# Peptides against a protein of PDB entry 3V4O: the designs that were tried, part 28

Target 1, 234 residues: chain A of PDB entry 3V4O
Amino acid sequence: DQPLAKDKVALLIGNMNYREHPKLKAPLVDVYELTNLLRQLDFKVVSLLDLTEYEMRNAVDEFLLLLDKGVYGLLYYAGHGYENFGNSFMVPVDAPNPYRSENCLCVQNILKLMQEKETGLNVFLLDMCRKRNDYDDTIPILDALKVTANIVFGYATCQGAEAFEIQHSGLANGIFMKFLKDRLLEDKKITVLLDEVAEDMGKCHLTKGKQALEIRSSLSEKRALTDPIQGTEY

## One batch from the design tools (peptide; aimed at target 1 A78 C129 L206)

Design b2_p17_7_s3 (made by RFdiffusion4, then SolubleMPNN; from b2_p17_7, 5 letters changed)
Fold by OpenDDE base, seed 4:
Structure b2_p17_7_s3 (fold): chain B 234 residues (1-234), chain A 17 residues (1-17)
Amino acid sequence: as target 1 above (234 residues)
Amino acid sequence: SLSDDELLQSYDPELKP
């Protein structure tokens, strides 16, 4: 009784060339590698780099249009970000310094919209810092989420902590992607898969005490990224 | 050769006042 996906859609965003913030290197390679892996898993993948606020909002809107009842939706983000009051904010490349919530995209708002689509699975992989932005005094009041029991957050780092990239042989990968890519194709419940990634990351001496994967989930079904698409599984 | 610490880069946005 393997779960089936109506479809599988992923939006991958890698922001590197910020106008008012330090430039990053890893998102380029990370988005590329993740794209290839997700395509092997029969995801329809939209991969975008260096998005402005306007472009990011449009990309999310287009992504949402591809979602429907039973569809697996995966959002991956690599770039600058912050977390205030449990809300995660993705930072566009044209964001000012300092930025505020109005300049950024709130992940929880996206989740709310995904729930309205009655998706089969909602996966967020956030490769960004989770430090508080003291320059953003906005206290968001969010409506209550629906109880869908199909939500998985994979945070590259712990609350209040930073995420890192590693430079090797002229290439850079995020620490999260370094370990995620080795297990992503495994046929396991997504939360189990991420837990194994967390253990692998925990063995890395470079980020010990600096970066650790956090999994936040409400997933009542054994959903895996390897789940076949309905109508094409046989 | 670079040390292990030199190979790491933080995603810290380095926000300014």
Scores: peptide ipSAE 0.430, ipTM 0.826, DockQ to the pose 0.698
OpenDDE base, seeds 1, 2, 3, 5: peptide ipSAE 0.405, 0.417, 0.427, 0.417; ipTM 0.814, 0.818, 0.825, 0.823

Design b2_p17_7_s4 (made by RFdiffusion4, then SolubleMPNN; from b2_p17_7, 5 letters changed)
Fold by OpenDDE base, seed 4:
Structure b2_p17_7_s4 (fold): chain B 234 residues (1-234), chain A 17 residues (1-17)
Amino acid sequence: as target 1 above (234 residues)
Amino acid sequence: SLSLDDLLQSYDPELKP
């Protein structure tokens, strides 16, 4: 009765070297570590760094082409971002300062397109700030999403809050990835796994009250990243 | 593991008016 994935595909984007915004360090290491972990889970992983708007849009388009009925799709993003009216926006490295929605990629729009592919699971891991962008006056009007009950959002931080990276001995990891990587290989429902990550973050005295994981999900099946691919030996 | 020696850096984009 274990759920099966038709395939497992992940797109990992780490933006660090922004032209008009502060440079980041952790996305490099975070993307690398997550790539290795997801490959151990038999994901087909595309990892990209420092993408322009054009490149990000192309990467998402290519990612969507790999999705089909029953496929597990995972999108990870580490970089600058913002959240307006419940919509998450990933910021390309060539975005102006300030940026607006037309300069960025809306995660919810990507979700809509993923639903059209009839995916088995849609996971978004967003390691970015969720502060409102007051310079973006766009009010998005999105079409209603389908009821697929296969959606999981892992936000590195709370609504309206900032995400952080840690630097130790010359290495930098995002706070989210630091705790996520310790549990990612566990055979657990993805929402349960993320909940445990949230608890780990909460127990750390350095992150308690500073950054907290938020899980937003509609997942009716016990789907795990460890779920085997249909038709494969396991 | 995290220690007090670790430095935290915000992902704040520091938007300009």
Scores: peptide ipSAE 0.411, ipTM 0.820, DockQ to the pose 0.532
OpenDDE base, seeds 1, 2, 3, 5: peptide ipSAE 0.406, 0.403, 0.402, 0.390; ipTM 0.818, 0.816, 0.818, 0.820

Design b2_p17_8 (made by RFdiffusion4)
Pose (drawn by RFdiffusion4):
Structure b2_p17_8 (pose): chain A 234 residues (1-234), chain P 17 residues (1-17)
Amino acid sequence: as target 1 above (234 residues)
Amino acid sequence: EEEYEESLALQSRDSQL
């Protein structure tokens, strides 16, 4: 009755040095922090910075190869992003200005590939803006996803809104990780844990009225990032 | 502490297209 994971795997990407878009600072420290915390939770973690589109597609293919039946899969992205028609896109450092969906990675397509591997848990922590890209002409018409009841999204902000880090950030985490880092080790269902993070973030004066954590979840089983890996000793 | 927080600013992770 203790939910178990076949394995725990994560891919973390922090993009900062954009060629044609404002540069960011905090993704480095955000990625460094989450890498440490997830390693404490026995995840196998691949952590990468400043990825071009090509490198991003390769990183996600490698991550997909590590996924199999019953595996917990987690993807964290910190950098520029956008959202058109409910689909979230991650923007690589080599994105032109303007850019369209073909220059970017669609998170929903990644989730579809993860479900094909029959993972036991799918977690997306998207630490990026979610405003519309006016230059993106295209339409989704993506296939409906299977009902696997094991998907959790922790968006750093609401749809049509911005996610933030501290100006000239230096050593400070961005807003989402500032609050996520204090809760991530808790032995609670990931949905509940993210809800406590949403409450902590609501006390932050800098972001009132402009950034709020959004949890979207269909996870029915009580799964946590602290769940033991099957066949190891707990 | 309040003066410190008032001195801070936010950077968006928006692409500013």

Design b2_p17_8_s1 (made by RFdiffusion4, then SolubleMPNN; from b2_p17_8, 11 letters changed)
Fold by OpenDDE base, seed 3:
Structure b2_p17_8_s1 (fold): chain B 234 residues (1-234), chain A 17 residues (1-17)
Amino acid sequence: as target 1 above (234 residues)
Amino acid sequence: SAAAIASLGLQSYSPEL
């Protein structure tokens, strides 16, 4: 039977114009293109750029209010980031230099809150670096996750590594979105789709040995971004 | 290296820490 979503909601955040860190360019294009693609998939999409810590936290709170039992939730982030002890941290544009976890948003905390909503699918697409931040030795005390078997992480790069954008063009995609956008509309299980993106990225001469897509999932059902919304005629 | 990455036209999403 075709899996159904009660609804489909996405929050897209692209941070570029950092106050205390190098500015980026690709998140603008990436968020725009992903927005259009997800809307074609009948997602309700909130797209935001250059968020402060306060604004990011508010955006996440509002996003969570739209989640409910059976809802597909997708969080996309493009910008600076880091990973400490398996926890992914999104860096707001007003983060200090150096920043700590208290200045950033922990993705795993968001996942915990999404699980409380009994969502049908939780997808995280994280176009950020995953290098350790040596200026932050905080180990966040996270609540144990539930066993929901509906979680997919698409990391733009592997653990401890960096994610990149191409600068030889005025406005170009990040490496991750360059390949993701070509497959996102395919009617495939989301993990299968991302696996194909990983293979495509692996053929890129620019990033061989530098950036590779990592998929981390616990998905026991054939859930796809193309899944129809319950009660709709498709 | 950062120089090598720059020569390839890549910009890292890592900040200068």
Scores: peptide ipSAE 0.298, ipTM 0.737, DockQ to the pose 0.482
OpenDDE base, seeds 1, 2, 4, 5: peptide ipSAE 0.121, 0.288, 0.122, 0.297; ipTM 0.654, 0.738, 0.622, 0.738

Design b2_p17_8_s2 (made by RFdiffusion4, then SolubleMPNN; from b2_p17_8, 11 letters changed)
Fold by OpenDDE base, seed 3:
Structure b2_p17_8_s2 (fold): chain B 234 residues (1-234), chain A 17 residues (1-17)
Amino acid sequence: as target 1 above (234 residues)
Amino acid sequence: SAAEIASLSLQSYSPEL
């Protein structure tokens, strides 16, 4: 039987106008496009751009307040980022140069908090680089995650690699979003959907050998972003 | 081409994308 969502909530963050780091362009368009798509899927979407550390932490806190048992939670991030010791860090626009984990938001910490909400599905779409930040040698000691079998990570790039944006006529689009948007509305298990996106991205001549989607999942149920919300409240 | 691609990686004192 098709799973049902108690509710569907998404937080989209696009950081572009960094104060101490190279500015980006793609997150503006990508967040906009993803917002429209997720709203078509009946997600409650909060879309924010150019967040400081304080604002990002507040946004995540507010996002978590909307999560509860059976709720689908989706976090999308586009911006600078890095990965150290298997932990993904989103970089706020006011991060210093260089930045460290204390200046950034750890995705795995957010996941832990989402698990405590007993969510029905946790989806992370991370359009950021995954290179190691050599300026940060701290090893975050995180508590072990629960076995919830409802986790999906869509990394725009593979481990240790970079994510890119394609610039066209002054506009830039993230490579990940370029292909994701074409399939996001499909009624398929989210991991299957992302796998197809990965194949599509692999055919891109611009980024062949430069960027590849990585899917990391523990999803025991056929959950899709198209899953209907329980009842008629929404 | 590579000229159309801008990295989202950590960069120090790099030109604006």
Scores: peptide ipSAE 0.083, ipTM 0.607, DockQ to the pose 0.148
OpenDDE base, seeds 1, 2, 4, 5: peptide ipSAE 0.033, 0.043, 0.053, 0.061; ipTM 0.601, 0.594, 0.599, 0.614

Design b2_p17_8_s3 (made by RFdiffusion4, then SolubleMPNN; from b2_p17_8, 10 letters changed)
Fold by OpenDDE base, seed 3:
Structure b2_p17_8_s3 (fold): chain B 234 residues (1-234), chain A 17 residues (1-17)
Amino acid sequence: as target 1 above (234 residues)
Amino acid sequence: SAAEIASLGLQSYDPEL
């Protein structure tokens, strides 16, 4: 039987106008396009751009308040980022140069908090680089995650690699969103959907050997972003 | 290289700290 979502909530963050780091362009378009797509999937979407550390933390807190048992939670981030020791860090626009983990938001910490909400599905779409930040030697000691079997990570790039945006006239997508947007509305298990996106991205001549989608999942049920919301309230 | 990537019409999200 097709799983049902108690509710569907998404937080989309696009950081572009960094104060101490190179500015980006694609997150603007990517967030807007993804917002429209997720709304078509009956997600309650909060989309925010150019967040400071304080604002990002508040946004995550409010996002978590909307999560509950059986709720589908989706976090999308586009911007600067890094990965140290398997932990993904989203970089706020007011982060110093260089930045450290204390200046950033750890995705795995957010996941832990989402698990405490007993969510039905936790999806992370991270359109950021995954290179190590040598200026941050802190090893976050995270508590072990619960075995919930409802976790999906879509990394725009593979471990230790970079994510890219297309430089065309004015507004353009990041590479990840360029392919994701074409399949996001498909009624498929989310991991299957992302796998197809990965194949599509693999055919891109621009990023061949430079950027590849990585899917990391523990998903024991056939859950899709298209899963209907329980009841008629939504 | 960064120059090579730029020539391909790509911009990295890496701040290159």
Scores: peptide ipSAE 0.299, ipTM 0.730, DockQ to the pose 0.443
OpenDDE base, seeds 1, 2, 4, 5: peptide ipSAE 0.096, 0.278, 0.138, 0.287; ipTM 0.607, 0.719, 0.615, 0.723; seed 1 fails the geometry check

Design b2_p17_8_s4 (made by RFdiffusion4, then SolubleMPNN; from b2_p17_8, 9 letters changed)
Fold by OpenDDE base, seed 5:
Structure b2_p17_8_s4 (fold): chain B 234 residues (1-234), chain A 17 residues (1-17)
Amino acid sequence: as target 1 above (234 residues)
Amino acid sequence: MEEYIAKLKLQSYSPEL
């Protein structure tokens, strides 16, 4: 009855020290805290900060190589980003100003590759503002997630490109991480968990009407981040 | 794992993947 993961792997990327763009602060703490939480969930975690385009592409490529049948994967990104025509882009720290799609990593392309891996569960979490980039006229083809992909995509966004940080326990978290970390260890179907996070964000005075969580899922099975790894179940 | 790490700039302590 209890689903099992073949393995659990996570890649966390936090970009802060941009060369040609405003520097951020929250990704450092958010990546740190998420790393600790995912380790408690028995994920093998690679957490990286301030990646160039080359480094980001390498990290994602290596992460994708770890995805396979039955594997639970989690990819988290915090940093600058933009969305044009439904396509989302993660911005490396060495991106020029203005940046364009060729300087960035297309989320939808990554999702396309992820859905080919027959994963047991794949979670992709974006913590970046969904701001249009008027300097990028690229219109990539949008691929729908396949039913068999078992992918859950969470997009935490701030309305109006507003950057908010909340001081919590002496640490300044991003808004999304503040709410996510409170529920991440719960033994719940991941889509239910994220939906509850979205509700929490909607109820909070600080985030109401300012930041929201969009969830897209092809997950048709009851899968949770707490699911045990094969051979380690009690 | 070593090759993966070598391709990256900086990471936190990471267990074996």
Scores: peptide ipSAE 0.023, ipTM 0.592, DockQ to the pose 0.019
OpenDDE base, seeds 1, 2, 3, 4: peptide ipSAE 0.018, 0.017, 0.020, 0.020; ipTM 0.572, 0.522, 0.593, 0.549

## One batch from the design tools (peptide; aimed at target 1 D30 F164)

Design b2_p18_1 (made by RFdiffusion4)
Pose (drawn by RFdiffusion4):
Structure b2_p18_1 (pose): chain A 234 residues (1-234), chain P 18 residues (1-18)
Amino acid sequence: as target 1 above (234 residues)
Amino acid sequence: PPPMPDSDHGRKEIPPAP
């Protein structure tokens, strides 16, 4: 009755040095921090910075190859992003200005590929803005996803809103990771853990009225990032 | 088309506490 993971795998991407968009600073320290915490939780972690579109697609293909039945899969992205019609896109460092959906990675398409691997848990931590891209002409009409009841999204902000890091950030984490890092080691269902992070973030004066954590979850089983890996000793 | 204004780009920086 202890939920188990066949394996625990994560892909972390932090994009900062944008060629044609404002540069960011904190994704480096955000990625460094989450890498350390997830390694403490026995994840196999690939952590990458300043990825072009080509590198981002390759990184996600490698991550998909590590996924199989019952595996916990986690994707963390820190950098520029946008959301059109409910679909979230991650923007690579080589994105032109303006850019459209073909220059970016759609998170929902990645989730569909993960479900095809029959993963036991799918977690997306998207630490990016979620405003519309006015130049993105296109429409989704993506296929409906299977009902796997094992999907959790931890958005650093609400739809149509911005996610933040501290100006001239230096050593500071961005807002989402500042609060996520203090809770991630807790042995609680990931949905509950993210809810506590949402409450902690609500006490932050800098972001009142402009950034709030959004949890979207269909995870029915009580799965946690601390769940033991099957066949190892707990 | 014209370039996107900075206000329409992704993740942002917020000033620190005074």

Design b2_p18_1_s1 (made by RFdiffusion4, then SolubleMPNN; from b2_p18_1, 6 letters changed)
Fold by OpenDDE base, seed 5:
Structure b2_p18_1_s1 (fold): chain B 234 residues (1-234), chain A 18 residues (1-18)
Amino acid sequence: as target 1 above (234 residues)
Amino acid sequence: PPPMAEEDHGTKEIPPEA
């Protein structure tokens, strides 16, 4: 039987206009294009730009209120970030220089809260750097995650590496979204879809040897972003 | 204001020709 979603909800965050850090450009177009694609997939999409720490926390809280048993949840982030000890941190636009974990949102903490909602699928698409932040010596003691076998991470870059945007005079996609957008509407298991995106990035001369997609998943079922919503007559 | 970090750990731009 084809898996059914109870509902499909996405939160998209693009941070560009940092106060104390270099400004970005790609998140604007990336969030816009991804919003349009996810709406074609019948996602309820909340798209936000240039969020402070307070606004990001509120957006995540509101997103979590829309999650329930069997709901598909997707979190996309484009902006500055770092990874310490396998924990991913999204950097708000008002973060100090240097930023630390207390100034940032931990993705694994959001995942924990999503698991408490008994979601049908949890997808994280993280278009940020994964370098260690040496100014943050905090070792997060995360509570043990539940074994839900419904988790997919798409990291725009490999562990310990940088994510890039192409320097254009105008607005252009980030590298990750450039390839993701071409496949996102395909009726495939989400991990298979992301693997094909990884191959496309690996064939491109701009990205080869500079940026590689990493897929981290515990997905025991054939779940796709194209999965129909329960009770909708298609 | 806190001192600025010497190193940026954020997303970087690359040239289109790279």
Scores: peptide ipSAE 0.034, ipTM 0.608, DockQ to the pose 0.587
OpenDDE base, seeds 1, 2, 3, 4: peptide ipSAE 0.020, 0.019, 0.027, 0.022; ipTM 0.457, 0.551, 0.450, 0.549

Design b2_p18_1_s2 (made by RFdiffusion4, then SolubleMPNN; from b2_p18_1 with D8E R11T P15A A17E)
Fold by OpenDDE base, seed 2:
Structure b2_p18_1_s2 (fold): chain B 234 residues (1-234), chain A 18 residues (1-18)
Amino acid sequence: as target 1 above (234 residues)
Amino acid sequence: PPPMPDSEHGTKEIAPEP
């Protein structure tokens, strides 16, 4: 039987106009295109740009309120970020320089809260750098995650590496979204879909040896973003 | 602490052509 979602909810955050850090360009286009694609997949999509720490925390809280048992939750982030000891930190536009964990949102904390909601699927698409921040010496003591076997991480870059934008005079996608958008509507297990995106990205001569998609998953069921919502007649 | 160098962290631009 095809897996069913109770509902499908996505939060998309694109941070570009940093106060104390280099400005980005791609998140605008990437969030827009991903919004349109996820809406075609019957996701309830909240898309936000240039969030302060306060606004990001509120957006995550509101997103979590929409999650419940069997709901598919997708979090997309494009912006500055870092990774310390396997913990991913999303950087708000008002973050100081240097930023620390206290100024940022920890993705693994969000995952913990999503697990408490008994979601059907948790997808994180993180289009950010994964370099260590040496100015943050805090080791997050995260509570042990539940074994839910419904988690997928798509990291736009490998651990310890940078994410890239294509240098254009105009607006263009980031490298990750450039390839993701061509596959996102495919009726495939999400890990299989992301693996194909990884292969497509791997053929790009521009990013070969610089950026590679990392997929980290514990997904025991054949769940896809195309899975129908329970009670919806198609 | 000194400001984080812009070159060490954050999304970077890449040339569209090799």
Scores: peptide ipSAE 0.152, ipTM 0.700, DockQ to the pose 0.807
OpenDDE base, seeds 1, 3, 4, 5: peptide ipSAE 0.024, 0.029, 0.037, 0.099; ipTM 0.431, 0.642, 0.569, 0.685; seed 3 fails the geometry check

Design b2_p18_1_s3 (made by RFdiffusion4, then SolubleMPNN; from b2_p18_1, 5 letters changed)
Fold by OpenDDE base, seed 4:
Order: sequence, then C-alpha cells, then structure tokens
Structure b2_p18_1_s3 (fold): chain B 234 residues (1-234), chain A 18 residues (1-18)
Amino acid sequence: as target 1 above (234 residues)
Amino acid sequence: PPPMAEEDHGTKEIPPLP
C-alpha cells in the first residue's frame, strides 16, 4: 500500500542579505527552483527571503499551524548557520556579529514542535555551514524527542564542514540544490532519493573532497515526496 | 571545449572576527 499524506506543506527560507555578515547569492535561486518543484509535487509552499529573527520565528509558527496528524512537513533553509553539539542553528539576516543561539532558530526545537503535531513525515533540508560557533558557549538542553520514526535530515555538508555556492557571473544554484533539483521529482523513498543526490555530488569534481551530503534519518516507512494527498482524486 | 571557468565557489562561512 502506497503511503498517503493528509496534506503536504513546505516552508522555504533563503537568507542572503545579511546586515552584519557576508552576503550570499544562491539562496534566491535555490528557493525559487525548489518552490517550483515542490508545487509540482502538490506541496503547499511558503517561500520567504531575508527574514529577521522575528520574521523567521513567525514563519515557523505559521508553518506549524498548517501541520497536523499525517501531514508531510518540509523545512528548507539556505543561509548562514552553524552546528553546536549536534544542534543546527539557522541565522536570521539581522543577527549580530557574533551571533549566539539566542539570536538564531534551533532546528531541533522546530522538530520537537513538529512531532507534537503528529506529522506523517518531517523533512529538513539544510543548506548551511555546519561549523562550530566558538562564540556560542550555550549548551541547549533539549527535551527528549519522541520516537516517531518519520524524520529525515539532508545536510548540504558534513559535520564541521562548509557549504558552498557556485559564483558565476549570473544566477547560480548552491551545490546542494544543483544536484537535488535533478532528482526531487522522482518517486522514491526520500532517503533513497537523497542518497542518489549524495552519489551525484560525489561524482562531481567541484565537490569532491570539499562538500558531501549527509543524510540523517529515522524513517521506518517508504515515504516519498511524490506520495499522494489523501482524498484527492488523482 | 573552452576551459570551464573555475567556478568561484563562495563559502557560506562567516569569517572569524579579528
């Protein structure tokens, strides 16, 4: 039996015009392309660019309101970020220099809130650096996550490594999106799809030894982004 | 084939404060 989604909802955030940090270019293109692809997959997509801390928190809150039992939730982030002690932090455009956890959004906290909604699938696609922020000495005490076996993380880079964007004279994708976009519409278990993306990245001479996709998942069911929405006559 | 222009890879790394 093919798994069904009650609904499919995605929040896409691209931060590029930082106030106190280097500007990025790829998030604009990456969010745009991913938006178009996810819409073809019948996702309800909210795409936002250059969010302040306040706006990011509000966007996440609104996203969580759209989640319910059996809903597929996808969060994509492209921007600056860091990882401390296995916790991923998304950096708002108004973050100070240096930024700390209090200025940022913790992905694992969002995951906790998604689990409370009894979602059918939780996908995080994080196109950000995963270096430690030495200016943040806070150890977040996260409450124990529920065992939902429906979680997939696609990290654009390995732990402690950087994510890169291709700087052409024109609009270019980040490295992660360059490969993800070619496979995203495939009817495959999301972890299998991401594994194929990882192989494609590994074959590219530009990324070899510089950037590798990391997949972290606990997905017990054959869930795909192509899964039909329940009650929609396809 | 024209040499693929060295794709200038921008890092998303925030440089450490001096």
Scores: peptide ipSAE 0.059, ipTM 0.646, DockQ to the pose 0.072
OpenDDE base, seeds 1, 2, 3, 5: peptide ipSAE 0.020, 0.018, 0.017, 0.018; ipTM 0.522, 0.509, 0.476, 0.538; seed 3 fails the geometry check

Design b2_p18_1_s4 (made by RFdiffusion4, then SolubleMPNN; from b2_p18_1, 6 letters changed)
Fold by OpenDDE base, seed 5:
Formats: sequence, structure tokens, C-alpha cells
Structure b2_p18_1_s4 (fold): chain B 234 residues (1-234), chain A 18 residues (1-18)
Amino acid sequence: as target 1 above (234 residues)
Amino acid sequence: PPPLPDSEHGTKEIAPEA
């Protein structure tokens, strides 16, 4: 049977105009293009740029209010970030230098809250660095995640590695979005789709040996972003 | 404004010809 979504909701965050950190360029274009693609897939999309810590927390809270049993939830983030002990931290534009976990949003905490909503699918697309932040010695004690078997992480880079954007005089995509956008509308299991994106990145001379996609998943069902919404006359 | 010091942990730019 074709898997059905009760609804499809996405939150896209692009942080580029940092106060105390290097400015980025790619998140603007990446969020815009991803918004258009997800709308073609009948996602309800909230797209936000240059969020403070307070605004990011509010955006996540509002996103969670739209989630319910069987809803597909997608979180995309492009910006500065780090990974400590397998926990991913998204950096708000008003974060101090150096930033710490108290200044950032933990993705795994968001995942926990999504699991409480009994979502049908949880997709995280993280276009951020995954280097350890040595200024943050906090060991996050995360509560054990529920076994929901509906989780997919697409990391733009490998563990402990940096993410890159291509230096252009004008507006251009980040490396991850450059390849993701070409595959996103395909009717395939989301992990298969991301695996093809990983292969495309691996074939590109620019990214070979510099940036590789990592897929981390616990997905027992054939779920796709193209899955129809229940009760819609498609 | 002076170039903000490279955050040792932030996204970096690469040249398209590299």
C-alpha cells in the first residue's frame, strides 16, 4: 500500500548575517529554492532567514504545533553549526563568539519533541559544519529517543568535517543544495534519494575529498517526500 | 567593518576552480 501522510510540514531556516561570526551567502538562495521545491510536493512551508536565538526557538515551537500523528515533518537548516558527542547544534545569528550549547538549538532535542507528536516521518537536512566546538565542554544528557523507526538525517558533510559554500561574486547555492535540488522531486524512498545525492556529490571534482554527504537513518517503511496527503483527491 | 575572525568551526568558502 502507498504510504500516506496526514499532512506535510516543513521549517526552513537560513542564517547568514551573523553578528559575531563570518557572514554567509548561500543560505538565502538555498532556502528560496528548497521552498519552491517543497511547495511542489504539497508541503506547508515556513521559510525564515537570519533568526536570533529567541526567534529560532519560537519558530521551532510553532513548527511543532503543526505536527501531529502521521504528519511528515521536515527541518532544513543552513548556517553555522557544530557537533559535540553526536549532537548537532544550530547557531543563531546573535550567538556570541565563542558560542556554547546554551546559545544554540540542539537538533536532537527537536527530534525528541517531534517523536512526542507521533509524526509519520522526521527528516533533518543539516547544511552546517560538524566540527567539535572545543569551547563547549557540555556533555548533553539527552533522554533516550523513542524507537519510532521514521527518522532520516541528511548531513551536508561528514562527522568532524566542514561544510562549504562556493565563492561567487553573485548569489549561488551551497554545495549540498546544488545536488539536492536536482533529485528532491523524485518519487523515491527518502534514504534512496539522499544516497543518489551523495553519489552525485562524490562524482563532482569540486567536492571529491572535500565534502561528502552523510546519511543517518532509522526508517523501516518506504516513505518518500512525494507521498500523497490523506484525504486529498489526487 | 574589519573581517570577522574566522570562527574555527563555521562554514567556509571554497573557490569554484579548486
Scores: peptide ipSAE 0.043, ipTM 0.623, DockQ to the pose 0.412
OpenDDE base, seeds 1, 2, 3, 4: peptide ipSAE 0.032, 0.022, 0.037, 0.010; ipTM 0.630, 0.472, 0.624, 0.423; seeds 2, 3 fail the geometry check

Design b2_p18_2 (made by RFdiffusion4)
Pose (drawn by RFdiffusion4):
Order: structure tokens, then sequence, then C-alpha cells
Structure b2_p18_2 (pose): chain A 234 residues (1-234), chain P 18 residues (1-18)
């Protein structure tokens, strides 16, 4: 009755040095922090910075190859992003200005590929803005996803809103990781854990009225990032 | 376009050209 993971795998990407868009600073320290915490939780973690579109697609293909039945899969992205018609896109460092959906990675398409591997848990922590891209002409019409009841999204901000880091950030985490880092080791269902992070973030004066954590979850089973890996000793 | 000023905050918004 203790939920188990076949394996725990994560892909972390922090994009900062944009060629044609404002540069960011905090993704480096955000990625460094989450890498350490997830390693403490026995995840196999690939952590990468300043990825072009080509590198981002390759990184996600490698991550997909590590996924199989019952595996917990987690993707964390810190950098520029946008959201059109409910679909979230991650923007690579080589994105032109303006850019469209073909220059970016669609998170929903990644989730579809993860479900094909029959993962036991799918977690997306998207630490990026979610405003419309006016230059993105295209429409989704993506296939409906299977009902796997094991998907959790932890958006650093609400749809049509911005996610933040501290100006001239230096050593400071961005807002989402500032609060996520204090809770991630808790032995609680990931949905509940993210809800506590949402409450902590609500006390932050800098972001009142402009950034709030959004949890979207269909996870029915009580799965946690601290769940033991099957066949190891707990 | 220019980035919006939030004081001590930096948006992770991409700021697109007109």
Amino acid sequence: as target 1 above (234 residues)
Amino acid sequence: SHPTDYGELQSRYSVLKD
C-alpha cells in the first residue's frame, strides 16, 4: 500500500543567455538547487543550461528514453515561455524575434510522449511566463490525451501572467524556487506539497497581484517524489 | 517593444518586437 516508483527520472533546463530576448540570471541557481534536492530524493537527474532549440529537442528525447512503465518522470523548465490557447511553450536561447510555435517546444506534446511510455507519474514544473504570443499564428488541434490520472503541473504563475526572479538576481532564486526549495523534501503527495508552496508564495509581498502558483492535477493515487524505488530497501 | 518595469522584479517574459 506504499506507492512505489519503478524508477525516478528528471530533466531540468534553465535558459538564460537569450540571443534575441532579455537575458535571465536566476535559472542557473534554480536548476542547481532543484538538481541537489531531487538527487537527495533518489532521482536520476539531467540538468542543462542555455539550450538551443536543437539541444532542447535532443534533451527531451534522451529523457523520454529513460522513461518506462511505472517510472516517475519530472520536467523542470526555467526561462522564457508563453501560452497560446492553453498550450504552454518553452522558448530556446536561439529563438528569433519574433518567434512562433515552430521555434519552441510544446509541453503538451512532451506529455503525450511520456504517456506512451506508461509512466506512473508525470510532473511538470514550469517556471516561466504564460502570456500570449501575438505572432504565433497557429492553432493546436492536438489529440486528446489519455486519462491516466497521474499528471501534475506546477506552474510558477497563472495563465496570461508573468513569473519572476529578482532584478539583478545574483545569488537569489527566482520566486517559484525560493518557495519550492523549502518544501520539496516533504513526504507528501506532490499535489499537496505544491499547494503548501502556493500558500507560502502568497505571503511574498513582491509578487502580490502579479504571480501566483497554479496547480493543475489529475493525480488520483497518493504519489510523492519521496516514494521509494521498487526493489530497493526502504 | 520594451520590457515592462517591475522594480525589484524581472519577468521571464520574452519581449517581442513590433

